# Ledger of designs, part 2: peptides against a protein of PDB entry 5EIB

Target 1, 366 residues: chain A of PDB entry 5EIB
Amino acid sequence: VDLEPGTMDSVRSGPFGQIFRPDNFVFGQSGAGNNWAKGHYTEGAELVDSVLDVVRKESESCDCLQGFQLTHSLGGGTGSGMGTLLISKIREEYPDRIMNTFSVMPSPKVSDTVVEPYNATLSVHQLVENTDETYCIDNEALYDICFRTLKLTTPTYGDLNHLVSATMSGVTTCLRFPGQLNADLRKLAVNMVPFPRLHFFMPGFAPLTSRGSQQYRALTVPELTQQMFDSKNMMAACDPRHGRYLTVAAIFRGRMSMKEVDEQMLNVQNKNSSYFVEWIPNNVKTAVCDIPPRGLKMSATFIGNSTAIQELFKRISEQFTAMFRRKAFLHWYTGEGMDEMEFTEAESNMNDLVSEYQQYQDATAD
Target 2, 366 residues: chain A of PDB entry 5EIB as posed
Amino acid sequence: VDLEPGTMDSVRSGPFGQIFRPDNFVFGQSGAGNNWAKGHYTEGAELVDSVLDVVRKESESCDCLQGFQLTHSLGGGTGSGMGTLLISKIREEYPDRIMNTFSVMPSPKVSDTVVEPYNATLSVHQLVENTDETYSIDNEALYDICFRTLKLTTPTYGDLNHLVSATMSGVTTCLRFPGQLNADLRKLAVNMVPFPRLHFFMPGFAPLTSRGSQQYRALTVPELTQQMFDSKNMMAACDPRHGRYLTVAAIFRGRMSMKEVDEQMLNVQNKNSSYFVEWIPNNVKTAVCDIPPRGLKMSATFIGNSTAIQELFKRISEQFTAMFRRKAFLHWYTGEGMDEMEFTEAESNMNDLVSEYQQYQDATAD

## One batch from the design tools (peptide; made by RFdiffusion4, then SolubleMPNN)

Design b1_p8_1_s3 (from b1_p8_1, 4 letters changed)
Fold by OpenDDE base, seed 5:
Structure b1_p8_1_s3 (fold): chain B 366 residues (1-366), chain A 8 residues (1-8)
Amino acid sequence: as target 1 above (366 residues)
Amino acid sequence: MPKYPPAY
């Protein structure tokens, strides 16, 4: 789905364009112009019914519909505005289905779009209420990984999207290969989301290796485990050491010893015990899939529900507040039918979410 | 070619 035709043409002409049904390409003509309100109330609202018709048709064709998976950007107008409209409409029609998102968080390091903090804040407000699971894929973290870890001097969207796709492949492993832990979206939610509003995940991937170092790197279970828990491998720009893990899932892929995985996972938990809440028992889950990612012998994917995710929301909130206090660009949103109250409600709800994460960070077993 | 090992 896009509000611009050119994106769809690029997908269709791409190496995988033929795997998608032609009728499932739903697109507008005008785009959202990086405006959440255009995505949500005008251009996106004109297109949403056509998308819902496709969603219904595909849902009816499912042998067992677990839920929906949306991939979108929160910085743009289409992914943020229309994406959250779609989430709301799908949630309304399918209240008993899991709503899962891969939500790409904006960063000033990646995009010069001035209104991204508005689009992100308005989106997060919708995601808090209407999603069950949200993977926070932060463009800031992706950029920093590309630059610092991968040694890319000028990270491109292609480089960032490769990390996104790696992460998506990793976190969906248990859904795609039967017999694993978290084999369905609902089990993942039950294991990862102890409190309904606290459903924002910090994903991570290992191995992350610079091109120059690939030949010198051993792929071992200890190295994967260590790298997976390293803050530098988090796809969200948060330091887990500044918060506490509520829950963790680790998905190993490739031919490895389950015993070695369990030993390394126990060791890393014990080493990092101060960064876990003590009042959630058995809050680390591990899966091993014998099928490695393409081009790797083994990998590990991390899913963390950490109170450190509040750093991401605080960053967005600070940027939002700095613009909103100046009423900067508000007329672009109000001109699409938004009230200024929707901004204040979204800001408030995101600040409440931050406060909730802090409360559970400071909570003790007593 | 990917600049790093393909993860998928």
Scores: peptide ipSAE 0.021, ipTM 0.629, DockQ to the pose 0.020
Fold by OpenDDE base, seed 1:
Structure b1_p8_1_s3 (fold): chain B 366 residues (1-366), chain A 8 residues (1-8)
Amino acid sequence: as target 1 above (366 residues)
Amino acid sequence: MPKYPPAY
């Protein structure tokens, strides 16, 4: 789905364009122009029914519909505005199904789009209410990984999207290969989301290796485990040491000893015990899939529900507040039928979410 | 396309 035809033509002409049904390409003629309100109230609202018709048709063809997965950006207009409209409409029609998102967080390091803090804040407000699980994929973290870890001097969207694709492949492993822990979206939500509003995940991937060092790196279970818990490997720009893990899932892929995985996972929890809440029993889940990702002997994918995710929301909130106090660009949103009150409500709800994460960070078992 | 093939 897109409001611009050119993006759909790029997907269709791409190496995997033939895996999608032609009738499932729904697109507009006029893009959202990086405006959430165009995506949500005007251009996106004109297209949403055509998308819902496709969603219904595909849902009716499922033997067992678990839920929905949306991949979108929060900095743009289509992914943010139309994406959150679509989430709301799907939630209304399918209230008993899981809503999962891969939400790309904006960063000034990656994009010069001035209104990204508005689009992100308005989107987070919708995601808090209308999703069951959201993977926070932060363009700032992706850029920093490309630059610092992968030693790419000038990271591109292609380099960032490679990390996104590796992460998405990792976190969906249990859904795609039978017999794994968290084999369905509902089980993942039950294991990862102890409180309904606290459903924002920090994903991570290992190995991450610069081209110059690939030949010298032995892939071992201890190294994968250590990298997966390193803050530098998080796809969200938060330091887990500044918060506490509510829940963790680790997905190992490749031929390895389950015993060695369990030993290393126990060791890393014990070494980092101060960064876990003690009042959620069995809050770390581990899965091993014998099928490695393409081009690797083994990998590990991390899913963290951490109170440190508040650092990401604080960053967005600070940027939002600096613009909103000046009433900068508000006329672009109000001109599409949006009320100024919706900005204040979205800011408030995101600040409440930050306060909720802080409350559970400071909570003790005693 | 990424200018450089992705480094894992």
Scores: peptide ipSAE 0.016, ipTM 0.585, DockQ to the pose 0.019
Fold by OpenDDE base, seed 3:
Structure b1_p8_1_s3 (fold): chain B 366 residues (1-366), chain A 8 residues (1-8)
Amino acid sequence: as target 1 above (366 residues)
Amino acid sequence: MPKYPPAY
């Protein structure tokens, strides 16, 4: 789905374009112009029913519908505005199904789009209410991984998207291979989301290795476990050492010892015990799939529900507030039929979310 | 790095 035809043409002409049904390409002509309100209230609203018709048709063809997965950007108008409209409409029609998102967070390091803080804040407001699971994929963290860890002097969207694809493949491993922990979306939510609003995950992937260092790095369970819990490997730009893990899932892939995995997972929990809440028992879950990713002998994927994710929301909120106090660009949103009050509501809800994460960070076992 | 296009 896109509000621009060129993206659909790129997908259709791409190496995987033939895996998608032609009728499932739903697209507009005008684009959203990086405006959330244009994506949500005008151009996106004109297209949403055509998308819902496809969603219904595909849902009816499922023997057992678990839920929905959306991949979108929160910086752009289509992914943010139309994406959140679609989430809302799907939630209304399928209230008993899981809504899962891969939400790409904007960063000034990666974009010059001035209104990204508005699009992100308005999107987060919708995601708080209408999703069950949101993987926060931060373009800032992806850029920093590419530059610092992978030693790429000039990261590209291709380099960032490679990290995204590896992470998405990792977190969906249990859904794609039978007999795993979190084998369905609902079970993942039950294990990862102790409080309904606190459903924002920091993903991570290992191994992340520069081309020059590949020959010196062993692919071992200890090395994967150590890297997976390293703050510099988080795909969200927050430091887990500044918060506490509510829940963690680790997904190992490849031929390895379950005993060694359990030992290393216990060791890393014990080493980092101060960064976990003490009042959620058995809050770390581990899965092992014998099938490695393509081109790797083994990998590990991390999913963290951490109160440190508030650093990401604070960054967006600070950028939002700096623009909104100046009433900068508001006429672009209000001109699409959006009320200025919706900005204030979205800001408030995101600040409430930050406060909730802080409350649970500071909570002790009674 | 290619950046997001500016808002139109």
Scores: peptide ipSAE 0.012, ipTM 0.487, DockQ to the pose 0.024
Fold by OpenDDE base, seed 2:
Structure b1_p8_1_s3 (fold): chain B 366 residues (1-366), chain A 8 residues (1-8)
Amino acid sequence: as target 1 above (366 residues)
Amino acid sequence: MPKYPPAY
């Protein structure tokens, strides 16, 4: 789905364009112009019914529909505005299905789009209310990984999207291969989301190795485990040491000893015990899939529900507030039928979410 | 080709 036709042509001409049905390409002509309100109330609202017709048809073709997975950006107008409209409409029609998102967070290091803080804040408001699971994929963290860890001098969208695809492959492993922990979206939610609003995850991937160092690095279970818990391997620009883990899932892939995985996972928890909440028992889950990702002997994917995610929301809130106080570009949104109150409500709900994470960070076992 | 590491 896109509000621009050129995106669909790029997907069709791509190496995987043939995996999608031609009739499942739904697109507009005008684009959203990086405006959430165009995505949500005007251009996106004209297209949404055509998308819902496709969603219904594909849902009826499922033997057992678990839920939906949306991949979108929060900085643009289409992914943010139309993406959150689609989430709302799908939630209304399928209230008992899991809504899962891969939400790409904007960063000034990656994009010069000045209105991204508005689009992100308005989107986070919708994600708090209408999703069950959201993977926070931060373009700032992806850029820093590409530059510092992968030693790429000029990271491209292709380099960032490669990390996204590796992470998405990792977190969906249990859904795609039989006999795993978290084998369905609902079990993942039960294990990862102790409180309904606190459903924002910090994903991570290991190994992250520069091209020049790949030949010299042995892939071992201890090294994978150590890298997954390193803040430099997080796909969200938060330091887990500034918060506490509510829940963690680790997904190992490749031929390895389950005993060695369990020993290393216990060791890393014990070493980092101060960064876990003590009042959620058995809050770390581990899965091992014998099938490695292509081109690797083994990998590990991390999913963290951490109160440190508030650093990401605070960054967006600070940028939002600095623009909104000046009413900068606000007329582009109000001209599409939005009220200034929708901005204030979205800011308030995101600040409430930050306060909730802080409350649970400071909570002790009684 | 995927750059670092190949996802698949």
Scores: peptide ipSAE 0.030, ipTM 0.606, DockQ to the pose 0.021; fails the geometry check

Design b1_p8_1_s4 (from b1_p8_1, 5 letters changed)
Fold by OpenDDE base, seed 3:
Structure b1_p8_1_s4 (fold): chain B 366 residues (1-366), chain A 8 residues (1-8)
Amino acid sequence: as target 1 above (366 residues)
Amino acid sequence: MKKYPPAY
């Protein structure tokens, strides 16, 4: 789905274009112009029914529909505005199904789009209410990984998208291979989301290695385990040491000892025990898939539900507030039928979410 | 590579 035809043409002409049914390419002509309101109330609203018809058709073809997975950006107009409209409409029609998202958070280091904080804030408001699990893939963190860890002097969207694809492949491993922990979206939500609104995940991937250092790095279970808990490997721009993990899932891939994985996972939990809440028993889950990712002997993917994710939301909120106090660019949104109150409601709900994460960070076992 | 188009 896109509000621009050129993206769909690029997918169709791409190496995987033939895996999609032609009728499942739903697209507009005008685009959203990086305006959430165009995505949500105008251009996106005109297209949404055509997307829902495809969603119904594909859902009816499922023997056992678990839920939906959306991949979108929160900085643009289509992924943010139309993406959240689709989430809302799908939630209304399928209330008992899991809504999972891969939500790409905007960063000023990656994009010069001035209104990204508005689009992100308005999107987060919708994601709080209408998703069951959201992987926060932060362009800030992706850029920093590319620059600092991968030693890329000029990170590209291709470099960022490579990290996104590795992470998506990692977190979906349990869904794609039989006999794993979190083998369905509902089990993942039950294990990862102790409180309904606190469903924003910090993903991480290991190994992350620069081309120049690949020859000096062993791919071992201890090194993967250490890396997946390193703040520098988090694909959300927050430091887990500034918060507490509510829940964690670790997905190992490749031929390795389950015993060694369990030992290393226990060691890293014990070493980082101050960064976990004590009142959620057995809050770390581990899966091992014997099938490695392409081009690696082994990998580990991290999923953290951490109260440190509030740092990401605070960053967006600060950027939002700086523009909104000046009423900058608001006329582009109000001109598409939005009320100024929707901005205030979205800001409030995101600040409430930050406060909720802080409350559970400070909570004791009594 | 699609940069997000500049905001208005």
Scores: peptide ipSAE 0.013, ipTM 0.489, DockQ to the pose 0.025
Fold by OpenDDE base, seed 1:
Structure b1_p8_1_s4 (fold): chain B 366 residues (1-366), chain A 8 residues (1-8)
Amino acid sequence: as target 1 above (366 residues)
Amino acid sequence: MKKYPPAY
């Protein structure tokens, strides 16, 4: 789905364009112009029914529909505005199904789109209410991984999207291969989301290795475990050491000892015990899939629900507030039928979310 | 304007 035809033509002409049904390419002509309100109330609202017709048709063809997975950006207009409209409409029609998202957070290091803090804040407000689980994929963190860890002097969207693709492949492993922990979206939500609003995840993938070092790096369970819990390996720009893990899932892939995995996972929890809440029993889950990812002997994928994710939301909130106090560019949103109160409500709800994460960070067992 | 990191 896009509000611009050129994106769909790029997907269709790409190496995997033939895996999608032609009738499932739904697109507009005008685009959203990086405006959330244009995606949500005007251009996106004109297209949403044609997307819902496709969603219904594909849902009716499922023997057992678990839920929906949306991949979108929060800095743009289509992914943010139309994406959140689509989430709302799907939630209304399928209230008993899981809503999962891969939400790409905007960064000033990656984009010069001035209105990204508005689009992100308005999107987060919708995601808090209308999703069950959201993977926070932060362009800030992806850029820093490419530059610092992968030693790429000038990271590209190709480099960032490679990390996104590896992560998405990792977190969906248990859904794609039978007999794993979190084998369905509902079990994942039950294990990862102890409080309904606190459903924002920090993903990570290991191994991450620079091209020059790949030939010299052994892939071992201890090294994967250590890298997966390193703050520099998080795909959300927050430091887990500044918060506490509510829940963690680790998905190992490849031929390895389950005993060695359990030993290393116990060791890393014990070494980092101060960064876990003690009042959620058995809050770390581990899965091992014998099938490695393409081109690797083994990998590990991390999913963290941590109170440190508030650093990401604080960054967006600070950028939002600095613009909104000046009423900068508001006329572009109000001209598409949006009210100024919706900005204030979205800011308030995101600040409430930050306060909720802080409350559970400071909570003790006593 | 979006600063597109160069597409490869």
Scores: peptide ipSAE 0.005, ipTM 0.451, DockQ to the pose 0.022
Fold by OpenDDE base, seed 4:
Structure b1_p8_1_s4 (fold): chain B 366 residues (1-366), chain A 8 residues (1-8)
Amino acid sequence: as target 1 above (366 residues)
Amino acid sequence: MKKYPPAY
């Protein structure tokens, strides 16, 4: 789905374009112009019913519908505005199904789009209420990984999207291969989301290695485990050491000793025990899938529900507040039918979410 | 491919 036709043509002409049904390409003509309100109330609202018709048809064809997975950006008007409209409409029609998102967070380090903090704040407000699981994929963190870890001098959207693709492949491993932990979306939510509003995940993927160092690196379970828990490997620009893990899932892939995985996972928890809440028992879950990703002997994918995610929301809130106090660009949103009150409600709900994460960070076992 | 601006 897109409000621009050229993205659909790029997907259709791509190496995997034929895996999608032609009738499932739903697109507009005008785009959202990086405006959430265009995506949510105007251009996106005109297209949403045609998308819902496709969603219904595909849902009816499922033997067992678990839920929905959306991939979208929160900085752009289509992914943010139309994406959250779709989430709302799907939630209304399928209230008992899991809503899972891969939400790409904007960063001023990677985009010159001045209104991204508005689009992100308005989107986070919708995601808090209408999703069950949200993978926070921060363009800042992805850029830093590409530059610092992968040694890419000039990271591209292709380089960032490679990390996103590896992460998405990792977190969906348990859904695609039988006999794994978190084999369904609901079981993932039960294990990862102790409180309904606190469903924002810090993803990570290992190994991340520069092309020049690949030949010298032995891929081992200890190295995967150590890299996966490194703050520099988080795909959300938060330091886990500034918060506490509520829950963690680790998905190992490839032929390895389950005993060695369990030993390394126990060691990393014990070494980092101050960064876990003590009042959630068995809050680290580990899965091992014998099938490695293509091109690797082994990998690990990290999913963290950490109170440190508040650093990401605080960053967006600070940027939002700095623009909103100046009433900068508000006329572009109000001209599409938005009320100024929707901005203040979205800011308030995101600040409440930050306060909730802080409350659980400071909570002790009684 | 769109390039990212250099990190400041």
Scores: peptide ipSAE 0.000, ipTM 0.427, DockQ to the pose 0.020
Fold by OpenDDE base, seed 5:
Structure b1_p8_1_s4 (fold): chain B 366 residues (1-366), chain A 8 residues (1-8)
Amino acid sequence: as target 1 above (366 residues)
Amino acid sequence: MKKYPPAY
């Protein structure tokens, strides 16, 4: 789905363009112009029914529909505005199905789009209410990984999207292959989301290795485990050491010893015990899938529900507040039928979410 | 930033 035809043409002409049904390519002509309100109330609203018809048709063809997975950006107009409109509409029709998102958070390091903090805040407001699971994929963290870890002097969207694709492949491993941990979207939610609003995940993928160092790096369970818990490996621009993990899932892929995985996972928990809440028992889950990702002997994917995710929301909130106090660009949103009150509601709800994360960070076992 | 990788 896109409000621009050129994106769909790029997907269709790509190496995997034939994997999708032609009739499942739903697109507009005018785009959202990086405006959430165009995505949500005008251009996106004109297209949403055509998307819902496709969603219904595909849902009816499922032997067992678990839920939905949306991949979108929160900085743009289409992914943010139309993406959250689709989430709300799908939630209305399928209230008993899991809503999962891969939400790409905007960063000034990646994009010069001045209104991204508005689009992100308005989107987060919708995601808090209408999703069960949200992977926070932060363009700031992706850029920093590309630059610092991968040694890319000028990261591209292709480089960022490679990290996104690796992460998406990792977190969906238990859904696609036989396994005991998080074998369905609902089990993932039960294991990862102790409180309904606190469903924003910090993902990570290992190994991350620069091209120049790939030939010299051993892939070992200890190295994968250590890299997954490194703050520099997080795909959300938050330091886990500034918060506490509510829950963690680790998904190892490839032929390895389960015993070695369990030993390393216990060791990393013990070393980082101060960064876990003590009042959630058995809050770390581990899976091993014998099938490695393409081109690797082994990998590990990290999913953290951490109170440190509030750093990401605080960053967006600060940027939002700095623009909103000046009423900067508001007329672009209100001109599309949006109320100014929706900005204040979205800001409030995101600040409440930050406060909730802080409350659970400071919570002790009674 | 380049929106798309150059066609590899």
Scores: peptide ipSAE 0.000, ipTM 0.438, DockQ to the pose 0.021

